# Designs tried in a protein design run: peptides against a protein of PDB entry 5HOI. Part 92

Target 1, 351 residues: chain A of PDB entry 5HOI
Amino acid sequence: FRYMPFSPAGTPFGFTDRRYLTMNEVGYVSTVKNSEQYSITVSFFDVGRFREYHFEDLFGYDLCFLNEKGTLFGQSKTGQIQYRPHDSIHSNWTKIIPLQAGERITSVAATPVRVIVGTSLGYFRSFNQFGVPFAVEKTSPIVALTAQNYRVFSVHYSQFHGLSYSLSELGTSSKRYYKRECPLPMSLPNINSDMKKDANLDYYNFNPMGIKSLFFSSYGDPCIFGSDNTLLLLSKWRSPEESKWLPILDSNMEIWKMSGGKETTDIHVWPLALAYDTLNCILVKGKHIWPEFPLPLPSEMEIRMPVFVKSKLLEENKAILNKKNEIGADTEAEEGEEDKEIQIPVSMAAE

## One batch from the design tools (peptide; made by RFdiffusion4, then SolubleMPNN)

Design b1_p14_2_s3 (from b1_p14_2, 7 letters changed)
Fold by OpenDDE base, seed 2:
Structure b1_p14_2_s3 (fold): chain B 351 residues (1-351), chain A 14 residues (1-14)
Amino acid sequence: as target 1 above (351 residues)
Amino acid sequence: SVPSYLPKILELNS
C-alpha cells in the first residue's frame, strides 16, 4: 500500500494534461499541466454568487479543499500549503508544514474557521483560517479529511486494522472526539474484480482506498462514498452507543432503475455533496468512472436505502406482464425480452 | 431540526 494525496472527488490526469483537484457543491478546482508549471482554475456552480479565478501554480499542488470562503491547496511532498480566499478582501497565505523523512501530507481540509492537515504518519495539524496553529496530535495514519464549521471527519488506515474513522470538534481551547478511530465499514476496492477493467487501474493507482469523496451533509452528518458506489451516512453520531453507518444510496441500483432495468457500464455516479435528501452528483457517461472535461452539469439523485433486489423487480415485472397478457387480446408482439423497459412502479420509485 | 432524510430512513428500517 502507498499513501497517496487525497482530495474530495479529485480525479486523476489519466492520459490527459488536466484533472480536477477537488469538486463539491460549491464548485470544482481544475489544474492543467503547462510544461514545468500548472495553471489552476477555481470554478463555481453558482456563477451569480462567485467569480471564477485562476492562477499559475509553481509548486505542483496535488491536494485541494474548496469551501464557500476560499480554497486550500497543498503539496504532499514539500509540505507547502496555501489558502486563497475567493474574495480579494483577505490576503492569500502560505505555510510550510514540517514533514519527517518519508512523511507526506495525505489530505487537507478547510472551513471558514479551521484549516486541517493530515499526514501519512498520522500527524493531525489544526490551524485557524489565517494559518495560526492550534495543536498537533498524533493519530493513526490519515488517508482522508473533510470538515464543516468546527467538525472534522477523518479517515485513517492501519496495515493491521484497515480503515477507521474519527469525528471531532475543534473548539478554541480543545479537540473533542465524538468518535475516535472507530472501524469504518466501507468496502475496499477489490483488486481482482475492479482491476480487471483497465480503465479503473489508473484510478485505483491514484486513489488506492477507492474513496471517491467524503463530506458532511447539509445537516452536518458525515458521509462517505467508496468504490462500491454506496453512499454511507453516519447516523446518531452524538450518541456513541446508537451511532451507525447507514447505506442511504446504492448508486449502481439507481442507475439500473433510471436505465429501465438495463445493465449499463458507461454511466457512473460521481459524488459532490448530500443536500437534504438528494445526492448532488455528476452523472459521468463514458469509459472512465470519473468526470472528464468539460464537466457535465450536476444532477440530483434522491437517497434510497438499497431494500430492493433486482431479481425480485424482474420477477414482479414478468408477473405484471403475464397478468396484462391474460386480460388483453392476442397481439403477438414478440419484442425480445432484453429491450423491455422495466416499469419500476412509481411507489417503488417514491419510497 | 431533524434531518429530512431521517424520517424516510426510519420508515425504511421499521
Scores: peptide ipSAE 0.024, ipTM 0.486, DockQ to the pose 0.149
Fold by OpenDDE base, seed 5:
Structure b1_p14_2_s3 (fold): chain B 351 residues (1-351), chain A 14 residues (1-14)
Amino acid sequence: as target 1 above (351 residues)
Amino acid sequence: SVPSYLPKILELNS
């Protein structure tokens, strides 16, 4: 296993000189390789609220986190981080994170009030928005971070224990845990199923944990979207005994429903954010499971618990079709067996 | 109180 730099919804270069460093509901950050340098562009979905900006990157930033106030960049090997406010009123700042031999920054997160750095050795470093340090804590190895206001959702990996998560609040004087290194019931990439397509190998070499993104919902609940394309939400996290992960969306099931029950292999959900009861996402068309350039417009997908079994729906629809064919002698429509749209019950169709 | 997703998720599945 190799710890790789993780950013929310970041994409690999693949066969190109460009990739997305991160994307969410605010916008998307791209980098283009130019010889030994990189050109970074910070783009926004709300072009009325924000202005796109670019800069030359001499360091090769491979970590990024975008929020409504600024962008945090990091270099996983050197330990350099840079915060760039979107507003020109506030100055950029740069800092070097001290790394041990073989240590890497694995993830960074930023809110309007906190900057967080996580490492492959489990160093959790917290700062204010001006890069003033608060604390250093030793945890299990950090593989992913996200943050909202004072709250941090961290994902940890141990070769012995698999995936765990923490949910913490970074006050001025102390860190409070709501959850501390609890088991995370997220499916890891299955080499035998997911790696059958060469296009997926490049992605899992870039992101071995298959965490496409993690974020806080608009209600402040931790969300994670793994390689199984299921959106997990942490419910009741304020009550440690009642806290549970809810599979609130199977995006493969929703794509299957939207296709009239056809198995599609060329449509992929790329998660951005959860706003109320809708997943903001990019619908990726093509061979790659990640967005290419130009970025498609965001789409919304309504959250639905995966309570339906495809096989049962197929059997029920076959039984309905057979009954219709027994009653209706006269409609000679030679629609080939492959093009029979499965009548998904209206209650199961996305309205 | 922040709305729990539980009521809406139950309504969407009923």
Scores: peptide ipSAE 0.015, ipTM 0.454, DockQ to the pose 0.097
Fold by OpenDDE base, seed 4:
Formats: C-alpha cells, sequence, structure tokens
Structure b1_p14_2_s3 (fold): chain B 351 residues (1-351), chain A 14 residues (1-14)
C-alpha cells in the first residue's frame, strides 16, 4: 500500500498533461504540466460571484482544497502549503509543514476559519485561515480530509484495522470529537477485479482507496463516495449510539435505471457535493471514470436509497411482455433480451 | 436539530 496525496474529486493526469486537483460545488482547480513547472487555474461554477484566476506553480502542488473564500494548495513531499484567498484584499500565505523522513501530506482541507493538514504518519495539524497553528495531534494515518466551518471529517487507514473515520470540531480552545477513529463501512477497490480495465489502473494508482470524494452535506452531515459508486451519509452523528452510515444513493443503480435497464459501462458519476436531497455531480461519458477536459456542466441526481432489486424488475418486465404476447399483440421482433428497454415504474424512475 | 435525511429519503422512495 502507498499513501497518495488525496484531494476531493481530484483526477489523475493519465496520459495527459493536465488534471483536476480538486472539484466541488464551488468550482474546480486544474493544473497543466509545463515542462518542470505547472500552471494552475482556479475556476468557478458561479462566474457572477467569482473570477477565474491562474498562477504559475513552481512547487508542483498535488493537494488542493477549494472553498468559497480561498484555495489551499499543498505539496505532499516537500510539506509546502499555500493558501490563496479569492478576495484580493486578503494576502496569500505560504508555510512549510515539517515532515519526518518518508512522511507525506496525504490530504489538506480549508474552511473560511480553519486549515487542516493530515499526513501519512497520522499527524493532524490545525491552523486558522491565516496559517496560525492551533495544535498538532497524532492519529492513525490520515488518507483523506474534508472540512466545513469548524468541523472536520477525516478518513484514516490502518494496515490492521482498515478504514476508519473521525468527526471533530475545531473550536478556539479545544478539539471535540463526535466520532474518533470509528470503523468506516466503505468498500475498498478490489485490485483484481477493478484494475482489469487499463483505464481504472491509472485511477487506482492515483487513488488506491478509491475515495472519489468526501464532503459535508448542506445540513453538515459527513458524506463519502467510494469506488462502489455508493454515496454514504453519516446520519445522527450527534447521538453517538444512534449514528449510522446510510447508503443514500447507488449511482450504478441510478445509471442503470436511466439507461432503461441496459448495462452501461461508459457513464460514470463523479461526485461534487450533496445539496439537500440532490447529489451535485459530473456525469462522465467515456472510458475513464473521471472527468476529462473540458469539464462537463454539473448535473443533479436525486438521492434514493437502494431498496429495489434489478432481478425483480427484470422478472416483472418479462412477465408483462409475456402477458402482452399471450393477448395477441403483434410479435414485434425478438430483439435480444439484453437490448430491451425495461419499463421502470414511475415510483422508481428518476424524475 | 438538523433534519434527518431518513424521513425525506423514505418519502423519495415511497
Amino acid sequence: as target 1 above (351 residues)
Amino acid sequence: SVPSYLPKILELNS
């Protein structure tokens, strides 16, 4: 296993000179290789609220977190971080995070009030928005971070325990845990099955945990979207005994429904954010499971718990077709069973 | 209290 730099919805370079460092509901950050340098562009979906900007990156930033107030950049190997406010009134700041031999920054997060740095050795470093340090805590190895306001959702990996998560609040005086290194019931990528497609190998080399993104919902609930394309939401996290992960969307099931029950391998959901009851996402068409350039417009996908079984729907549709044939409705040609569009019940159809 | 998604998710699946 190799700790890789993680950023929410970040994409690999693949065979290209460009990738997305991060993307969310605010916008997307891209980087382009220019020999030994990089050109970074910070783009926004709300072009009326924000102005796109670019800069030359001499450090090769491989970590990024975008919020409504600024962009945090990090270099996983050197420990350099840079915060760039979107507002020109506020100054950029740069800091070097001290790293031990072989330690990497694995994830960074930023809110309007906090900056968080997580490492492969499990150092959790917290700062204010001006880069003033609050604390250093030793945790299990951090593989992913996201933050909203004062809250931090961290994903940890242990060779012995697999994936765990923490949910904490970074007050002014102290860190509060709502959850501390609790088991995370997310499926890991199966190297043997998922890597059989060359297109997926590049992705899992880039992101070996298969965490496409993690974010807080509009209600402040932790969300994670793994390699299984299921959106998990942490419900009732304020009540330690009642807290549970809810599979609120199986995006593979929704794509299958949207295709009329055809098995499609060329449409992929790329998660951005959860706003109320809609997953803001990029619908990726093509060989790669991640968006390429140019970025498609975001789509909204309604959240639906995976309550329905494909096999039952197929059986019901076969039974309806057989009844139609018995009633002497003309034999429209036996197009192969695989190519027949299924009637999805209105209650099951995505609007 | 932050709304639980569970009621809304159940409504969306009903």
Scores: peptide ipSAE 0.017, ipTM 0.467, DockQ to the pose 0.093
Fold by OpenDDE base, seed 1:
Structure b1_p14_2_s3 (fold): chain B 351 residues (1-351), chain A 14 residues (1-14)
Amino acid sequence: as target 1 above (351 residues)
Amino acid sequence: SVPSYLPKILELNS
């Protein structure tokens, strides 16, 4: 296993000179490789609220976190971080994070009030929005971070213990844990099944944990979207004994429903955010499970617990079709049985 | 109170 730099919904270069460093509900950050330099563009979905900007990156930033106030960049090997406010009122700042030999920054997060840096040795470093340090804590190795206001969701990996998570609040004087290195019930990429498609190998080399994204919902609940394309939400995290991960969306099931019950291999959900009851996402068409250039418009997908069994829906639709054919036996329209779309009840269809 | 997703997810599945 190799610790790789992680950013929420970041994409690999693949065979191209371009990738997304990060994307969420606010926008998307792209980088273009030009020789030994990079050109970074920060783009927004709300073009009326925000102005797109670009800059030359001489450091090769491989970590990014976007919020409504600015963009945090990081270089995993050198330990350099940069915060760039979206407005021209606040100044950019840079800092070097001290790294030990072989240590890497694995993830960065930023809110309007906090900056967080996580490393492959489990150093958790917290700062204010101006880069003033609060504390350094040693945890299990950090593989992913997200943050909302003062709250941080961290994912940890140990070769001995697998995946764990922490949920913490970064006050001015102290860190409070709601959850501290608790087991994370997320499936890791199965090398034998998920890597059978060469097109996915490049993604898992870029992101070995298969964490497509992690974010806080609009209600402030931690969410994670893994390689299994299931959105997990941490429910009741304020009550340690009642806290549980809920599978609130099986995106493969929803794609199957939207396709009229046809098995599709060329449509992929790329998660951005959870806003109320809708997953904001990119519907990716093609061989790659990640969005390419240009970025498609975001789509909304209603959250639904995976309570439906494909086999039962297929049996019910066959029974309805057989009843219609018994009533309509006089019209010999040999419409080939294979092309009949499954009538998904409107209450079960995502609008 | 932060809304629990559980009632709403149950309503979306009913």
Scores: peptide ipSAE 0.017, ipTM 0.463, DockQ to the pose 0.094

Design b1_p14_2_s4 (from b1_p14_2, 8 letters changed)
Fold by OpenDDE base, seed 3:
Structure b1_p14_2_s4 (fold): chain B 351 residues (1-351), chain A 14 residues (1-14)
Amino acid sequence: as target 1 above (351 residues)
Amino acid sequence: SVPSYLPLVEALNS
């Protein structure tokens, strides 16, 4: 396994000179290669609330986290981080994170009140929004971070134990753990099945864990979206014994429903955020499982636990068709091979 | 507030 820099919903360059560093419900950050430098653009979905801005990046930032107050950038190899407030009232600041030989920054997160840096050696570094350090903690190797207010969701990887997660609160006086390096029941990418398509190889080289994104819901529950395109939500995390991961959306099942039960291979869900009962996402059309340029408008997908099996829905629809044909046997069979769209029950369709 | 989906999740786990 190779530790790679992770940012929420970040995309690879592929064969292009441009990629998304990160995207979420606030907006999207893109970078373009310009000879030996990069041009970074910070764009927003709410164009009335925020103004798009750009700058020249001489450092080659490969880590990013966007929030409502600013953007955090990081360079995985050099340890440089930069925080850029969206508002001109607050100054940009830059800091170098001390890295050991071979250590990499693997993920960064920022809230209006905290900055977090995680590394391949498991250094967890916390700062305030002005880059003043609070603490350094040694954990298992960090592969992904997200944060909301004072809460941090971290994903860890051990070669011996696989994936784990922590949920912590970075108060003013101390760090509290709600969960500390607990097993994360997320499937890793299946190299043998998923990599047979050249289009996916670039993505798995960029993101070997297949974590498309992780975020906190609008209710402050940790969410993760893996390579299986299932949205997992951590329920009841305040109660250690009752806390469980819930598969609240199979996005492949929802795409299959939206297509009238046709197997589609050219539509992909790219997760942004969970707002109430809806996954904010980009519906990606094409060869790549990640959004290209220009970015499509965000879509909303209603969350639904995967309680339905495709085969059972197909059998039920065949049984309905057979009953209609038994009742309609007196009218001449127009042999039109009309691709009879599977009537998905209205209760299963997104309204 | 309790998440609006929590009742649905509880009903599906019953």
Scores: peptide ipSAE 0.035, ipTM 0.615, DockQ to the pose 0.128
Fold by OpenDDE base, seed 5:
Structure b1_p14_2_s4 (fold): chain B 351 residues (1-351), chain A 14 residues (1-14)
Amino acid sequence: as target 1 above (351 residues)
Amino acid sequence: SVPSYLPLVEALNS
């Protein structure tokens, strides 16, 4: 197993000279290879609130986290991090995170009040927004981080225990745990099922955990979107005994519904954020499961519990078709069997 | 206050 640098909704280079370092509801960060240098662009969806900016990257930043106040960059091997406020009034700062031999920064997160660095050895390093260090904690190996205000959602990996998660609050004097290294019921990439498309191999080499993104919802609930394209939300996390992961959206099922029940293999959901009751996402068209350039406009997908069984819907539609054929003996329209869109009942499209 | 989706999602799981 190889620890890879993770950033929320980051994309591989593939066969190109460019990739997205990260993207979310605020915007997207791209990097372009130029010989041994990189050019980084920070772009925003709200062009009225933010101005796009770019800079030359001599370090090869492979970690990124974007928020409403700034962008955090990191280099997984060297331990260099840089915070760049979007507002020119605030100064950029750079630091080197001390790394042991073979240690990598695996994820970084930033809020308007905290900077967090996680490593392959499970060092959890916390800073304020000015890079002043608070604490260093040893945890299980960190594979992903996100943060909102003072809260941190961390994903951990153990070869013996698989995926776990922590939910913590970084106060001024102490770290509080709401959840500490609890089992994360997320499916890991299945090499045998996912390898059938060469385009997926490049992605799994880039992101071995298959975590497309993780974020906090607009209500402050931890969310994760894995390789199974299911959005998981952590409910009742304030009550340790009542806390559960909810599969609030099966995006493969939603694409299948949107296609009239056709098996589509060229449409992919790329998660950005959960805003109220809608997944903000990029609908990716093509062979790659990740967005290419230019970035398509964000789309909204309503959250829906996967209460419907696809097989049952197919059986019900076959039963409706058979009843129509029994009643409709008089109209000779040989419309070929292949193009019969599954009429999803309007009730099932509105729930 | 905008209603959280959580009560609805919990009602669908009950």
Scores: peptide ipSAE 0.032, ipTM 0.619, DockQ to the pose 0.138
Fold by OpenDDE base, seed 1:
Structure b1_p14_2_s4 (fold): chain B 351 residues (1-351), chain A 14 residues (1-14)
Amino acid sequence: as target 1 above (351 residues)
Amino acid sequence: SVPSYLPLVEALNS
């Protein structure tokens, strides 16, 4: 296993000179490779609230986290981090994270009040928004981080125990755990099934855990979106005994419904955020499961727990069609049974 | 505030 730098909804270069470092509900950060240098652009969806900016990157930042107040960058090998406020009134700052031999920064997160750095050796480093350190903790190897206000959702990997997660709050003087290295019931990428397409192999080499993104919902619940395209939400995390992961959206099922029950392999959900009861996402059309350039406009997808089975819906619709044909015998509409759109119940149709 | 999705989660766990 190789620890790779992770950023929420980050994309690989593939065969191109450009990629997204990160994207969420606020915007998207892109990097373009110019020989040994990079040009970074920080773009926003709300162009009235924020101004796009760019800069030359001489360090080759491979980690990024975007929030409403600034952008955190990191270099996984050198340990360099940079925070850039969106407001030019506030100064940028740079810091070097001390790394051991072979240690990598694997993920970074930033809120308006905290900066977090996680490493392949499980060093968890916390700072304020000005880069003043609070603490260093040794955990299991960190593979992903996100944060909202003072709360941090961390994903850990052990070769012996697989995936685990922590949910913590970073106060001024202490770290509180709500969850500490608990099992994460997320499916890892299945190399034999999922990697049959070259595009999926390129993505697996970029992101071996298949974590497309992780974020906090607008209500402050931890969310994770894996390679299975299922959005998991951590419910009741304040009650240790009642806390559970809920599959609140099967995006493959929703794409299948949106396609009138036709199997499609060229539409992909790329997760950005969960706002209320809607997944903010990019609908990616094409061979690659990640967005290319230019970035499509975000779409909203209503959350729905996967209660329905495709086969059962197909059988029910076939039974309805057969009953209609028994009543209306005379119209030889030779339209093959395969081309008939499944009548999705109005309550299940996306508006 | 109670998350808007909690009623759906409760209804599906009943």
Scores: peptide ipSAE 0.037, ipTM 0.613, DockQ to the pose 0.146
Fold by OpenDDE base, seed 2:
Structure b1_p14_2_s4 (fold): chain B 351 residues (1-351), chain A 14 residues (1-14)
Amino acid sequence: as target 1 above (351 residues)
Amino acid sequence: SVPSYLPLVEALNS
């Protein structure tokens, strides 16, 4: 296993000269290889609120976090971080994170009030938005970070314990834990089954945990979207005993529904954010499970607990078709069983 | 504010 630099919804280069460093509800950050340099573009979905900007990257930033106020960049090997406000009023700042031999920055996060750096040795470093350090804590190795306001959702990996998570609040004086290195019930990529599809190998080499993204919902609940394409939400996290992970969306089931019950292998959900009761996502069409260029427009997908079984829906539709045939319309349209669009009952489409 | 999805989550866990 290698600790790879992780950014929310970041994409690999693949066979291209360009990739997304990160994307979320605010926008998307792309990098293009330009000889010995990189050109970084920070693009926004709300073009009325934000202006796209670009700069030349001499450092080869491989970590990124985008928020409504700025973009944090990081270089996993050198320990360089840069914060770039979206406005021209506030100055950019750069800092070197001290790394031990073989240590890597594995993830970075930024809010309007905090900057967080996580490392492969489990160093959790916190700063204010101006790069002034607060604290250094040693945790289990950090593989992913996200943050909203003062809250941090961190994913940890141990060779002995697998995936864990922490939920913390970075106050002015101290870090409070709501959850501290608790087991994370996320499915890891099954290397043997998923790697048989050559198109996925490059992605799992880029992201060995299969974490497509992690974010806070608009209500401030931690969310994670793994390789199983299930959106997990941490509910009741303020009550440690009542806190549970909820599988609030099986995106493979939703794609199957949207396709009229046809098994599609060329449509993929790429998660951006959870806004209210909708997953903001990119619907990717193609061989790769990640978005290419140009970026498609975001789509909204309603969250739904995976209560429905495909086989039951198929049986119910078969039973409805058989009843319609018994009621006496002698239209011998042998539409082959494969092309019958599964009418999802409107009641199941409204629940 | 109560998350809009909480009623759905509660109904499906009852």
Scores: peptide ipSAE 0.037, ipTM 0.616, DockQ to the pose 0.152

